# Ledger of designs, part 154: peptides against a protein of PDB entry 6EJA

Target 1, 276 residues: chain A of PDB entry 6EJA
Amino acid sequence: VEYMPANPVRIAFVLVVHGRASRQLQRMFKAIYHKDHFYYIHVDKRSNYLHRQVLQVSRQYSNVRVTPWRMATIWGGASLLSTYLQSMRDLLEMTDWPWDFFINLSAADYPIRTNDQLVAFLSRYRDMNFLKSHGRDNARFIRKQGLDRLFLECDAHMWRLGDRRIPEGIAVDGGSDWFLLNRRFVEYVTFSTDDLVTKMKQFYSYTLLPAESFFHTVLENSPHCDTMVDNNLRITNWNRKLGCKCQYKHIVDWCGCSPNDFKPQDFHRFQQTARP

## One batch from the design tools (peptide; made by RFdiffusion4, then SolubleMPNN)

Design b2_p24_7_s3 (from b2_p24_7, 12 letters changed)
Fold by OpenDDE base, seed 4:
Structure b2_p24_7_s3 (fold): chain B 276 residues (1-276), chain A 24 residues (1-24)
Amino acid sequence: as target 1 above (276 residues)
Amino acid sequence: EFVTGGGGSGLSDELFEKLEEYLS
């Protein structure tokens, strides 16, 4: 018997989409749509066709909105974090949308659990934040992520400018840029004026792949540190041998990795997932 | 829980259909 929450959480889904993935987005949207949730969609500034399609969807549902601002994001770009941060601010300012959790998705994502299961789970752990850590040596992570390097996003490129130091007293962490954050933590990130948030926002504005580390680092060094769960409720097909081809050198002055596509034969992997 | 697409390519039609059926 599945747990039925008395006060089910309401989710703000932030969809960051680009390209011409209208079909994929539509499929995913259909799968995740529920009248009690909220959907805030950012379409890349360069994806006008997709934007038009998304606008059509937003006009059909009162709980679907499209960002009035649009950023041109690149792989690994600092602007992706800006996109999330601005979306968070917008969502908090939407007083008519009483959401409890922030979940980011792309057009390439798809649910592998029902809405009821997701809501039940998050309702049970409504005070927690779900971020997946890298699970490796932290020093190695810093080096491989280039966190000790200064990057500047300019002209659709991440320029490596030089070396930098990790701020003193900060325990840096990171991993996946897919996460589930509760409203309280999002409020903290958005409106706090403490040294941690201020410093980290500045630091990560010059960071490669900032979304993979910013929220982890802020959370773990904040008064909310005890709310972290090392699980982002995501299944990613990591095969670094195949996915680490340094394929983004044309965009960033760094070598990165990408997850691999799932195949139909991988379906069984979706049926067996571990939960916190 | 969600599947994160590889490289932004999304799910194949076949895999999509399997998941859709599974979640129905």
Scores: peptide ipSAE 0.349, ipTM 0.872, DockQ to the pose 0.291
Fold by OpenDDE base, seed 2:
Structure b2_p24_7_s3 (fold): chain B 276 residues (1-276), chain A 24 residues (1-24)
Amino acid sequence: as target 1 above (276 residues)
Amino acid sequence: EFVTGGGGSGLSDELFEKLEEYLS
């Protein structure tokens, strides 16, 4: 029996989807849908079929909206961060949606815990932000992530323009681009005019895989730094030997990796608690 | 808690069914 909080948190799920994964998206949506939560869906500009499908869903549920703007995103593109940042602003401007947490998902994601479990957990830790760090040498992370390189997203390609310096006085961190952020921190990221937020937004607009590092870095260098939990409540099948084949060199001027697929035999891995 | 699919492929039908049953 899961504890039922007196003041349960309400979640804004931001779904960033592309391609023709309508079936997968529908399955995932059904699994995570609850009347007390909010769902804000961004469909890639090029995915018109999927957009039509998602629009139909949004018409059926009052707590489901589709972004009126659409970006053409690529793997590792800086535009993904722009997508999140704009969606955060939109969500904060929706005064009729009193959400407490921001959670990003893709059509390839699926819940492995019940809504009650998720809500109970987040209600207990409503003042925390959940970001998973890489857990390795930071210098190595910077190098392998290409954070010391300047990238430009243009014509569906991430062009490496040259080298750049990491801003002074900033402790760079990163890891997973899947996170759970509380409203207070999202407000800070969205509306703060301090040097940290301003400079990091600019810096990461020219960054490869910016969502894997932006929120980590901003949080850890912000007045909200004490709210970080090194856990993003995600299970990803990382096997770099299998997933790191530089398979995205046609899209980005860098060598990247992808997580591997889970197999049915991996189901037992989902039964374990991944809570901090 | 969520599982993230690899390469955008998502979950297989079999794995989906297992999870759906598990969460029901």
Scores: peptide ipSAE 0.361, ipTM 0.879, DockQ to the pose 0.295
Fold by OpenDDE base, seed 1:
Structure b2_p24_7_s3 (fold): chain B 276 residues (1-276), chain A 24 residues (1-24)
Amino acid sequence: as target 1 above (276 residues)
Amino acid sequence: EFVTGGGGSGLSDELFEKLEEYLS
């Protein structure tokens, strides 16, 4: 029996999509769609076909909108964080969309729990933010992520310009770039003018894979630090020996990793997940 | 909870069908 909340949370799903993944997106959208949630879709500036498809969907549902702006994002690019930040601002300015949680998804993602289960869970923990940390040595994380390096996104490339200092007094953290953030924290990130948010926005505008670290770092150093849950409710097929082949060196001046695809044999892994 | 796909490949049709059935 699933818990039924009296005041169920409403979710703003931010879908950042690119390429020609129309079929995948449609399947995922069908799986996560509910009349009480909101769907804000950013289509890569270069993905015009997908954009047309998404626009058609948005015209059919009142709770589906497409970003009027579109960025050309690259793997590891700082522009991805900009995409999320701008989406957050837009969503906060949409006063007719009373969302409680921000969840980011790609066209390659898919739910492994029902909407009722998700809503019940988030309704129970509506004051928490769900970010998954790397779980390793932090110094090693900084080094491997290249956080102590200065990057510039230009001409669809992340250029490594040199070394930089980690801001003093900041506890840097990070891990997965998939997260669930409550509206209150999103408001803080969007509108706060304190030194933390200001400095971090500047710092991460020159950061490789900024979405993997920005929100972690801001949250943990903010007045909202006690709301962090080290779980992002995601299952990712990580096999670094297979996924870390520096396959993006043509795009970024760094060696990166990607998660691996799941196989049908992995289905059992979706049935046994732990909750925080 | 969500499964995050790798490399943009997403889920295979077979895996999708299994999940769809599981979540139905």
Scores: peptide ipSAE 0.354, ipTM 0.876, DockQ to the pose 0.295
Fold by OpenDDE base, seed 5:
Structure b2_p24_7_s3 (fold): chain B 276 residues (1-276), chain A 24 residues (1-24)
Amino acid sequence: as target 1 above (276 residues)
Amino acid sequence: EFVTGGGGSGLSDELFEKLEEYLS
């Protein structure tokens, strides 16, 4: 039994879902649902079937809400970051939802620890932000991510318009677009009018895969930089030899990668994980 | 902690069942 904290953190789960993943979403939702947490679900504008299903769920639970706005997101699209930023603002404006942590999930995700374990851990580290860095040299990361390229999301496509310069004085970082952010940092990202936040929001609105780098970069260059933990508490089956096949060139003017599916044989990998 | 699926497919039924049992 995990230690039960006296003041357990409450989590705002932001679920960004699309397609026809109703079954996956349902079983994942069942696994992560708790009465003390909050669930804010964005359904892709094009996924009307899924939207109807999610609306039904939201009507059954008071701590489940669906975004009244819906974006048509694409792989690697800047609109994904917009989705997160808008959802953050919405969540901060919901005064009746006193959440402490922001966690993003998709219908393809699933917990590998109990709620008690997650809450206990986050309650212990409630002042920290959990972002996973790429673990490579920064120059290579910038090049591979195309951060020095200007992209425009339009007509369900990420158009590469040309080259651009990385802003001076900014320590660029990134890695996984799955993260756990505390409310204080989310407040900073949402409401700060300083040059860093303003400039980065503008910069990343023309960025490919912006969610993989925006929060890392903002955090590391902000007054909250000392709160970063290089661990996002995610297990991802990365095999770049298998997952980097430029399979998204029809959507984006770039060569991207995707993680691989886990197989039943990989179950043992979920049992022994290290805590930060 | 969470497992992240690849390509949006999520977990197979078999793997899901194993995890569900493991977390129960």
Scores: peptide ipSAE 0.364, ipTM 0.882, DockQ to the pose 0.290

Design b2_p24_7_s4 (from b2_p24_7, 12 letters changed)
Fold by OpenDDE base, seed 4:
Structure b2_p24_7_s4 (fold): chain B 276 residues (1-276), chain A 24 residues (1-24)
Amino acid sequence: as target 1 above (276 residues)
Amino acid sequence: EDVTGGGGSGLSDELFEKLEEFLS
C-alpha cells in the first residue's frame, strides 16, 4: 500500500519550452497534469506558434498559467537562469497558488514516478531540496563547465570573454539543471539580500549553463545547506550521440551536451525507472 | 576539449531506494 500523506505537498511545475516541441509538450503535460498542482509555462519569445498553442491549453485549466513575459533563451544561455528566477518570483507572488515545491521541466523531460509516488516522497521530505550533483572532481567540473570563464549572452550567442575568479569563500557545485526546490529555499533565493545570493546572482549572470550550478552553489553555501539531497526525480532522454555538440561561433563558445526529445523507442527507459 | 555536462540523469529505482534509506 502506497503511503498517502495527510498533508500532501502541492507542486509548481515550471515548464520552459521552445521551438516545435508541441507534441512532446502535450505528452509530457498530460503525463504530469494533476488538479492539485500548478503549472507555469514560459514559451521562448521566438516561438510564437507554440505560445499560441500553450495559451489555448492554459485557458482550459485554472491551474495552468503562461508567463506574461517571454525571454529569448539559447542553449547554455544565462537568460535561462533569469527565466527561472523570474518565474520563482511570479509564483511567490501568486497568493492563490499555495505551492510547496518548485520543479522545472522541459519538453525533453518526463516523470519517472507516478504523481502519487512523487507527492508521497516530497511530502515526507518537504523540508529538503533535491539537486543532483556531478559526482566528480570539483576542480574538473569547474573547468568543464567553464565556471572560471566569463561569458556574455548577446545576439543569441554566449561569448567567452576571458577568465575570471570564483568568489572567495564560495564552494561551487553543480550538475543537473533539473531540480526540486522547496518553497522556503525559493523564497530565500528570490528575496534574500545577503552577500551570497547577491554575489551569486551577479556571478551567474555571466555564466554558461548557469542553472546547472547556481542553485547548487547557493544552497550549499547558504544557511539551508543541510537541506540538500543529491538527486532528482525525473528522467531525461540522454543520447550523447545526438545531444552532444560543439559549437564555436554559433551558439556557444564552448562544447556541451543537451537532452533529446523522447521517442517511442525510449519507452523502455520509462519502464525501467518507473517501477512501483 | 572542454565539454559541459548538459543536464544530468534522472533518478533510478536503485538510487531512489538508497535515498529513502539514507534519509530515513
Scores: peptide ipSAE 0.015, ipTM 0.473, DockQ to the pose 0.131
Fold by OpenDDE base, seed 1:
Formats: sequence, C-alpha cells, structure tokens
Structure b2_p24_7_s4 (fold): chain B 276 residues (1-276), chain A 24 residues (1-24)
Amino acid sequence: as target 1 above (276 residues)
Amino acid sequence: EDVTGGGGSGLSDELFEKLEEFLS
C-alpha cells in the first residue's frame, strides 16, 4: 500500500525561464503540473516572445501565475537571487495560494519522482528544508565560488571589483542552486529583520552565483539550522565537460559551471533514476 | 584558474531511500 499522507503538502513551483526554450519548458511543465500545486513563473525581461507564450498558458490554469515584474537575469548574476526573494515575497502575499513548500525550477530540471512520491515524501518531512551542500573543503569552496570576491552586477555583466571579507561569525555554505524550502523558512528569509538575514542579503547582493550559497548560509546560521537536509530531489543535466568552463566570460568575470539543456541522448539518465 | 561550483544532480533512488531511512 502506497503511503498516502492525511494532509498532503502543496508546492509552489517557481520557474525562472528565459530564451527560446519554450518546448522544453512545456514538456517540463506538463511533467510537473498538478491541480493541487501552484506555479509562479518569471520570464526574463528580454524574453518577450516567451513571456507572451507563458502568459497564454497561465490564463488557462487558475494555479499558474506569471510575475508582473520582470528582471533581466544573467548567468551568475545577483539579480537571480533577487528574483527568488521577490518571488518568495509575492507568494507569501498570495493568501489564496496556501503552499507549504517552495521549489525553484528551470528548463534544465526534470522530475525524478512522481508527484505522489514527492508529495508523500515532503508531507512526511514538512518541517525540513532541503539544500545540497558542496561536501568539500569549505575554504576551497569559498575560493571556487568567489565568495571572498566582490562582484557588481551592471549592464548585464558581473564585474569583479576586488577582494572582500566574509562576515565574522558566519559559517558559509553552499552547493546546489536548487532548493526545497518550507514556508516557515521562506517567511523567515522574507520578513526577518535580524542581523543575519539583513547582513546576508547585503553580502549576497555583491556575490557571484548567490543562489548556490545564500539560502544554505542563512539556514545554517539561523534558528532554523536544525531543519536542514543536505540533499535535493531534482535531476539536472549537469555535464561538467560542457558546463564547467569559461564560456560566459562575456557575462561574468569568473569561470563557472552551468546546467545544460536535456538532449535526447540524455534519456538514459531518466531511465536510471526512475527505479522503484 | 578558479571555477565556481555547480548545482549538482538530484537524488538517485538509492540516495532517496537512504535519506528516508536516515530521517525516519
């Protein structure tokens, strides 16, 4: 007998999309869509055609909304964190959407588990937050992520301005930029005025790839630290050979990794993860 | 040359089960 939760969690899926990946987005959306969940979609300010398409879709579903604001998000940009934070605020203010978990997605993501499995799992651990840590030497992580460097996002570019100090007393962590956060923690991040949240928001506004570290760092240093689970439940097409290079030097004064779009040749990966 | 970290992959079935067992 498959476990059926008495009070199943409802998920707010936040999709940050850009470019021309309309078909892939559509496939992914169909794969994750459920009437009991909520879908909040941000379309890059520069992707007008995609925006129109997404708007058309949103009008067909009561549980699908598009952000009324749009940011020009770039790879590695601090604006991406701003997008998530603003989305969180919006979602918290949507009183007609009683979501329990926040999950961010992109076109590079695909569900590994069925909706029922995901809901059952999250319902069992509804008080937990799921963030995958790097699992490496922290000093190395700081250097590799450029956390000890000061960046400024300007003119669709992340400018490296120089060195900086990590705030004292803060245990920095990070890894995956994909997270599953419960509503309680999202509320804390959104509305808390304590020194931790305030300082970290400021710190990460000048950080490269902030989404890979911000929520980890805030969570681990917060009163909610005991709710952290070092894992996530998403599959990402991560090909280091293709994604981990300096291909975005025109956008960022740094070298980094980015997920790749799924290709037909990646189908075997889906089969391997779809085990009972 | 420094290269930033990546988001990594999601849970495999084995890891999922292991995590559930650990948290139970």
Scores: peptide ipSAE 0.019, ipTM 0.516, DockQ to the pose 0.121
Fold by OpenDDE base, seed 3:
Structure b2_p24_7_s4 (fold): chain B 276 residues (1-276), chain A 24 residues (1-24)
Amino acid sequence: as target 1 above (276 residues)
Amino acid sequence: EDVTGGGGSGLSDELFEKLEEFLS
């Protein structure tokens, strides 16, 4: 018997989608949809077909909305963070959507937990924030992430402008760009005018893959630092042999890796992570 | 040097269990 919380959390799912992933999105949406949650979908500015499809979905469900603004995002682009930050602000301004948690998803994501399980879990730990850290040498992480480099997103390219220093007094951290954040922390990130949030927003506006580090760093250096849980409740299909080919060198002045899509042959991996 | 980029993922039961254990 699954635990039924007296005051179950409601989730704002933020979906960032692009390309022609209509089928994948539909599948994922069907899997995660629940009447008690909220779905806010950003479609890349260049993905008009997908946008039309998503709009059709949003018209069918009162708890599904599409961002009225659309950004042209690129791999590793700083604009991805802007997308999340703006979506967070939008969601906080939606007074008719009383959400408790922010969860970001892509069209390729698929849940392996039931809604009841997820809600029960988050309801129990509603005061926590879930971000997965790299768990390695931080200095090496900084170098590999290019955090000590200044990047400018312009003309669908991430230009490396030069070197920069990590802000003094800031404990930099990062890892996965998939996270679960409670409303309180999202409010802090959105509305705080303290030096931390202000400086980090500025710093990460010139950062490669900012979503992999921004929220970690802000959280760990904030008054909410004690709410961090080093887990994002995600499974990612990493295969460096397949995903690390510097395939984005034409887009960013850096060499990058990407996770791989789960395939049927990966089913055993899900079984290993799921209870019988 | 290379960096890792974002991509598709799923909610993991294993991670749920590990997290529950960690938080308990």
Scores: peptide ipSAE 0.029, ipTM 0.500, DockQ to the pose 0.205
Fold by OpenDDE base, seed 2:
Structure b2_p24_7_s4 (fold): chain B 276 residues (1-276), chain A 24 residues (1-24)
Amino acid sequence: as target 1 above (276 residues)
Amino acid sequence: EDVTGGGGSGLSDELFEKLEEFLS
């Protein structure tokens, strides 16, 4: 019998979806849906068919909403961070949705743990924020992420404009672009007018893959730094042979590695990580 | 130089257990 917390946390799931992955999204949604949680779905501006489908789903559930605004996001695009930040603001302004945690997901994500397990876990650690760091040399990370380079998202392309400096006094960190953030920290990121948040929002608006570093950096340099847990509770499928190519060179003036979608042959990995 | 690609999926038991251990 799983322990049921007296005051279970409620989760705001933010789903950022694009393309024609309707079936995949539906499958994932069904897997994560619970009446006590909230689901806020952003559909890429270019994915009109998917948007219509998602709207249909949202009408069936009172705790499912679709963003009234839509961004055109590209791989590595700075607009992805904007999507998350705006979603956070929206969610905080929804007074009828008393969520405790913010969790971002894509259509390709799939939960391995049950809802009860997730809720029990997060309820125990409701004051913590979960972000996975790269765990490597920070200087190398900065270079590899192109954080010392200035990028501009324009015309569905990330243009490298030149070099830039990391803001003085800021300890940059990053890793996974998947995170679990408590409401308190989200409030800070959304409404704080301090120099840290202001500068970082500006800095990362010209950053490649900003979601992999923004929240890490802000958290670690903020008054909330003691709440960081170096884990995002995610499994990432890294296939270097397939993922570490300049496959997005046509979109980004940079080469990078991208995690791959899980395939049936990867099922053994799930078995290893899942305990009965 | 190549950049790190973002992403991930699947909340796993192993990660939960490791977190519990870390935070205990």
Scores: peptide ipSAE 0.022, ipTM 0.534, DockQ to the pose 0.191

Design b2_p24_8_s1 (from b2_p24_8, 11 letters changed)
Fold by OpenDDE base, seed 5:
Structure b2_p24_8_s1 (fold): chain B 276 residues (1-276), chain A 24 residues (1-24)
Amino acid sequence: as target 1 above (276 residues)
Amino acid sequence: FFARGGGSIFGSGGDHDDADETVD
C-alpha cells in the first residue's frame, strides 16, 4: 500500500525534445501522464515533424502546453539553459497551473517508479531540491567540463573562444543536468536580482553544458543551500567506454560523453537499487 | 524514479576521452 499524502505535490514536467522520435516520446508521455500534473514541452526549432505531433497531443489535454517559442538547441549548447530559464519563467507566470516541483525530461527518459510513489516522496520532501553532484575532484570537474573556458554558441556550434577565470567567492559544483527543483527555488532563480543569480546567469551564458552546473552552483551559494539533496532520483547508464569518444567535436570545440541505452540485461540494476 | 537512456542531446563534457565508468 502506497502512502497517500494529505496535500500531494503537483509536478511541472518540462520536456525538451528533438529529432523525429515521435513514437518514443509518445510512449514516455503516456507513462508519465497524470491529470494532476502539468506538462510543458519544448520542441527543437528544427524538429518540425515532432512539433506537429506534439501540438496534436497538447490539443487533447488541458494540462499539456507547448512553448510558443522554440530554440535550436545543440549538444552542450548554452541555449539549453536559456530554454530552462525561459520555461521556468513561463511556468511561474501560468497562474492557472499550481505546480510545486519542476522536473526536466527528455524523450530518452522513462519512469521506473509509479506516480504515487513519486508524489508521495516529493510531498514528504517538498522543501528540498534534488541535484546530483559529480562525486569527483572539483578541480578535475572544472577542467573536464571546461568551466574555465569561454564558449559562444553560434550557427549550431559551440565555439571555444579562450580561457576565463572562475568567479571569485563562488563554490562551483555540478553533475547531472537532470534534476527536481521546488517552486521556491525556481522563483529565486527566475526573479532574484542579487549578485549571485545575476553573475551566474551571465557566466553560464558562455558555458558549455551549462545545465550540468548552473543550478548546482546557484543553489549551493544561495540562501537556499541547505535544501540540496545530492540525488536527482535518476538512473543513468554511464558506460563511458562507449559513450566518451569525442563524438561531438563537430558540434562543440570540446569532447563530451553521452549515456548509453539500457539493455534488458541491465534491468537488474533497477531492481537492486535501494535509492529512491 | 526515472531512467535515462541514450540519444539525448545532453551529456557530460570533457577535454579528452574519459574511460571512467560511473553510475549516476
Scores: peptide ipSAE 0.187, ipTM 0.716, DockQ to the pose 0.506
Fold by OpenDDE base, seed 3:
Structure b2_p24_8_s1 (fold): chain B 276 residues (1-276), chain A 24 residues (1-24)
Amino acid sequence: as target 1 above (276 residues)
Amino acid sequence: FFARGGGSIFGSGGDHDDADETVD
């Protein structure tokens, strides 16, 4: 018997997409689409073809909107965080969209559970925030993430300007930049004027891969810290031997990694995962 | 609930190609 919640959560899916993968996006969109959810799509400023395609989709569904603003985001750039923050603000200002959870996705994501399962799960844990931490030494994380380095996004490049200190009194954490956040926490991040949120927004505006640690850090140092679940409900195909080749040095003055595409032979991993 | 494929940068490895930190 599938659990049917009396008050099912409604999800705001924020899709940050770029490139020319229109078909892939369409497949993913169809897989996650439900009439009770909301879809807010940001298309990279440079991806005009994709933007046109997404606009066509948005015209077909009342619960699909495209950001009227578009950023030229580079991978690892601070502008990615700005994209999320602005989308959060927009979503909160859309009074006709009563969403309960914020979920970010890319065109490379694909659901491996049913909508009913997702909704049932989130409805049960509607007061929780789902962020995955790195699960390793924090000092090492800081070093490898370059959090102790100052970066400036300019001319489609992340320039390393020098060293910086982590703010005192802040417990820095991070991990995956894919998360599920409840509306209450999103409201806090968006509208709070406290020292934590203000300082972290400033700090992370000069941070490489800011989305991988901003929300973790803010949450864990906030009054909402007890709502954190160390699980982002995602499976990522990591093969660092293949994905870590400093291939992004032309964009970022740092070495980074990317996950690999799943292959059919990886399907068993979806079934065997202990994660919900 | 979701599977993530490639196509984006995740996890920095510093100045050298020695990134081994797992996120997901």
Scores: peptide ipSAE 0.190, ipTM 0.722, DockQ to the pose 0.378; fails the geometry check
Fold by OpenDDE base, seed 1:
Structure b2_p24_8_s1 (fold): chain B 276 residues (1-276), chain A 24 residues (1-24)
Amino acid sequence: as target 1 above (276 residues)
Amino acid sequence: FFARGGGSIFGSGGDHDDADETVD
């Protein structure tokens, strides 16, 4: 029997999807759908077929909406952060959707716990933000992420323009671009006009893989810094020997790694995991 | 609570392939 919170949190699921995998998305959506949550779906500007499919779904459920704006996102592009930031603003302006947590998902994600378990957990830790840090040497992280390099997204490509300095007085951090953020922190990121948020938005507009570092960095340098939990509540199938092949160099002037799909032999990992 | 399949990207180190430690 799961703990039943008196005031269960309501989740805004932000789905950033692209391509033509409508069936996969549908399966994932059904797995995470609950009447008490909210689903805000951004479909890549180039994915018109998927957009039509998602629109059909949104018409069937009152708690499912599709972004009226659509961005052409690329792997590692700064526009991905813009997508999240704009979706956050939209969600905060939707006064009829009283969400408590922001969770980003893609079509490649799948729940491995029940909704009740997720809600119970987040209700217990409703004041926390869940971001997974790299857990390694920070200088190495900066170099590997290319944070000390200036990038420009243009013509569906991330152009490396040169070197840059990390802002002084800022503790840079990052890791996974999949996270769970509480509404309070999202409000801060969206509406704060302080020097931190303003400078970081500018800095990360010229950053490769900005979503992997922006929220970590802002949180850790903000008045909300004590709310960070180094856990994004995700299991990722990392095999760097297979996934680090510079497979995105045609899109970005940098090498990146990608996790692999789970296989049946990986199922034991779901059973043995101790963390939520 | 969620399993993440393929399709994500993470920094590797610049212009060369890099097989580093697991992050997530």
Scores: peptide ipSAE 0.207, ipTM 0.749, DockQ to the pose 0.368; fails the geometry check
Fold by OpenDDE base, seed 2:
Structure b2_p24_8_s1 (fold): chain B 276 residues (1-276), chain A 24 residues (1-24)
Amino acid sequence: as target 1 above (276 residues)
Amino acid sequence: FFARGGGSIFGSGGDHDDADETVD
């Protein structure tokens, strides 16, 4: 018998989507939809077809909204962080949506647990933030992420402008750009005027893949640092030999990696995973 | 709770290919 919490958490799902894969998105949406949660969808500014499809969905459900603003985001672009930050602000200003957790998703994500399982788990750990760290040498992480490089997003390209220094007194961390954040921490990130949040927002506005490091770094250096769980509750199919081929050099002045699609042969991994 | 497919940039490798097998 699954434990049903007395005060179940309500989730704000932020979907950042692009392209023309409306059917895939629809399938994913149906899989994660529940009447007690909230869905805030950002469609890339260039994806007009998908935007029309998503608008149609939003009209059918009262707990589904589409961002009135749309950004033209590129892979690795700093604008992705801006998208999340703005969506967080919007969600906090929606007083009619009493959400407890922020979860970001893309059209490439799919649930592998039930809603009840997710809600039960998050209700038990409602005071925690779930961010996955890189789990390697931090200096190497900084170098490989290009955090010591200055980038500018312009004309659908991430331009490397030169070198920069990591701010003093900041413990930089990062890893996955997919996470689960509680409302309290999101409020802090959104409305705090302290030096940490202010400086990090500035710093990461010129950062490649900022979402992979911004929230980790802010959390770990904040008064909320004790709420971090080194787990993003995701399964990613990594094969770096296949996924690290500088495939985005035409978009960014850096080499990156991408996870691979799951295959039927990978199904056993979903069952054997020890983490939720 | 969620499985993620491919198609996104994750974990920059620098100026060259990074075949590091470090798992997320």
Scores: peptide ipSAE 0.204, ipTM 0.726, DockQ to the pose 0.387; fails the geometry check

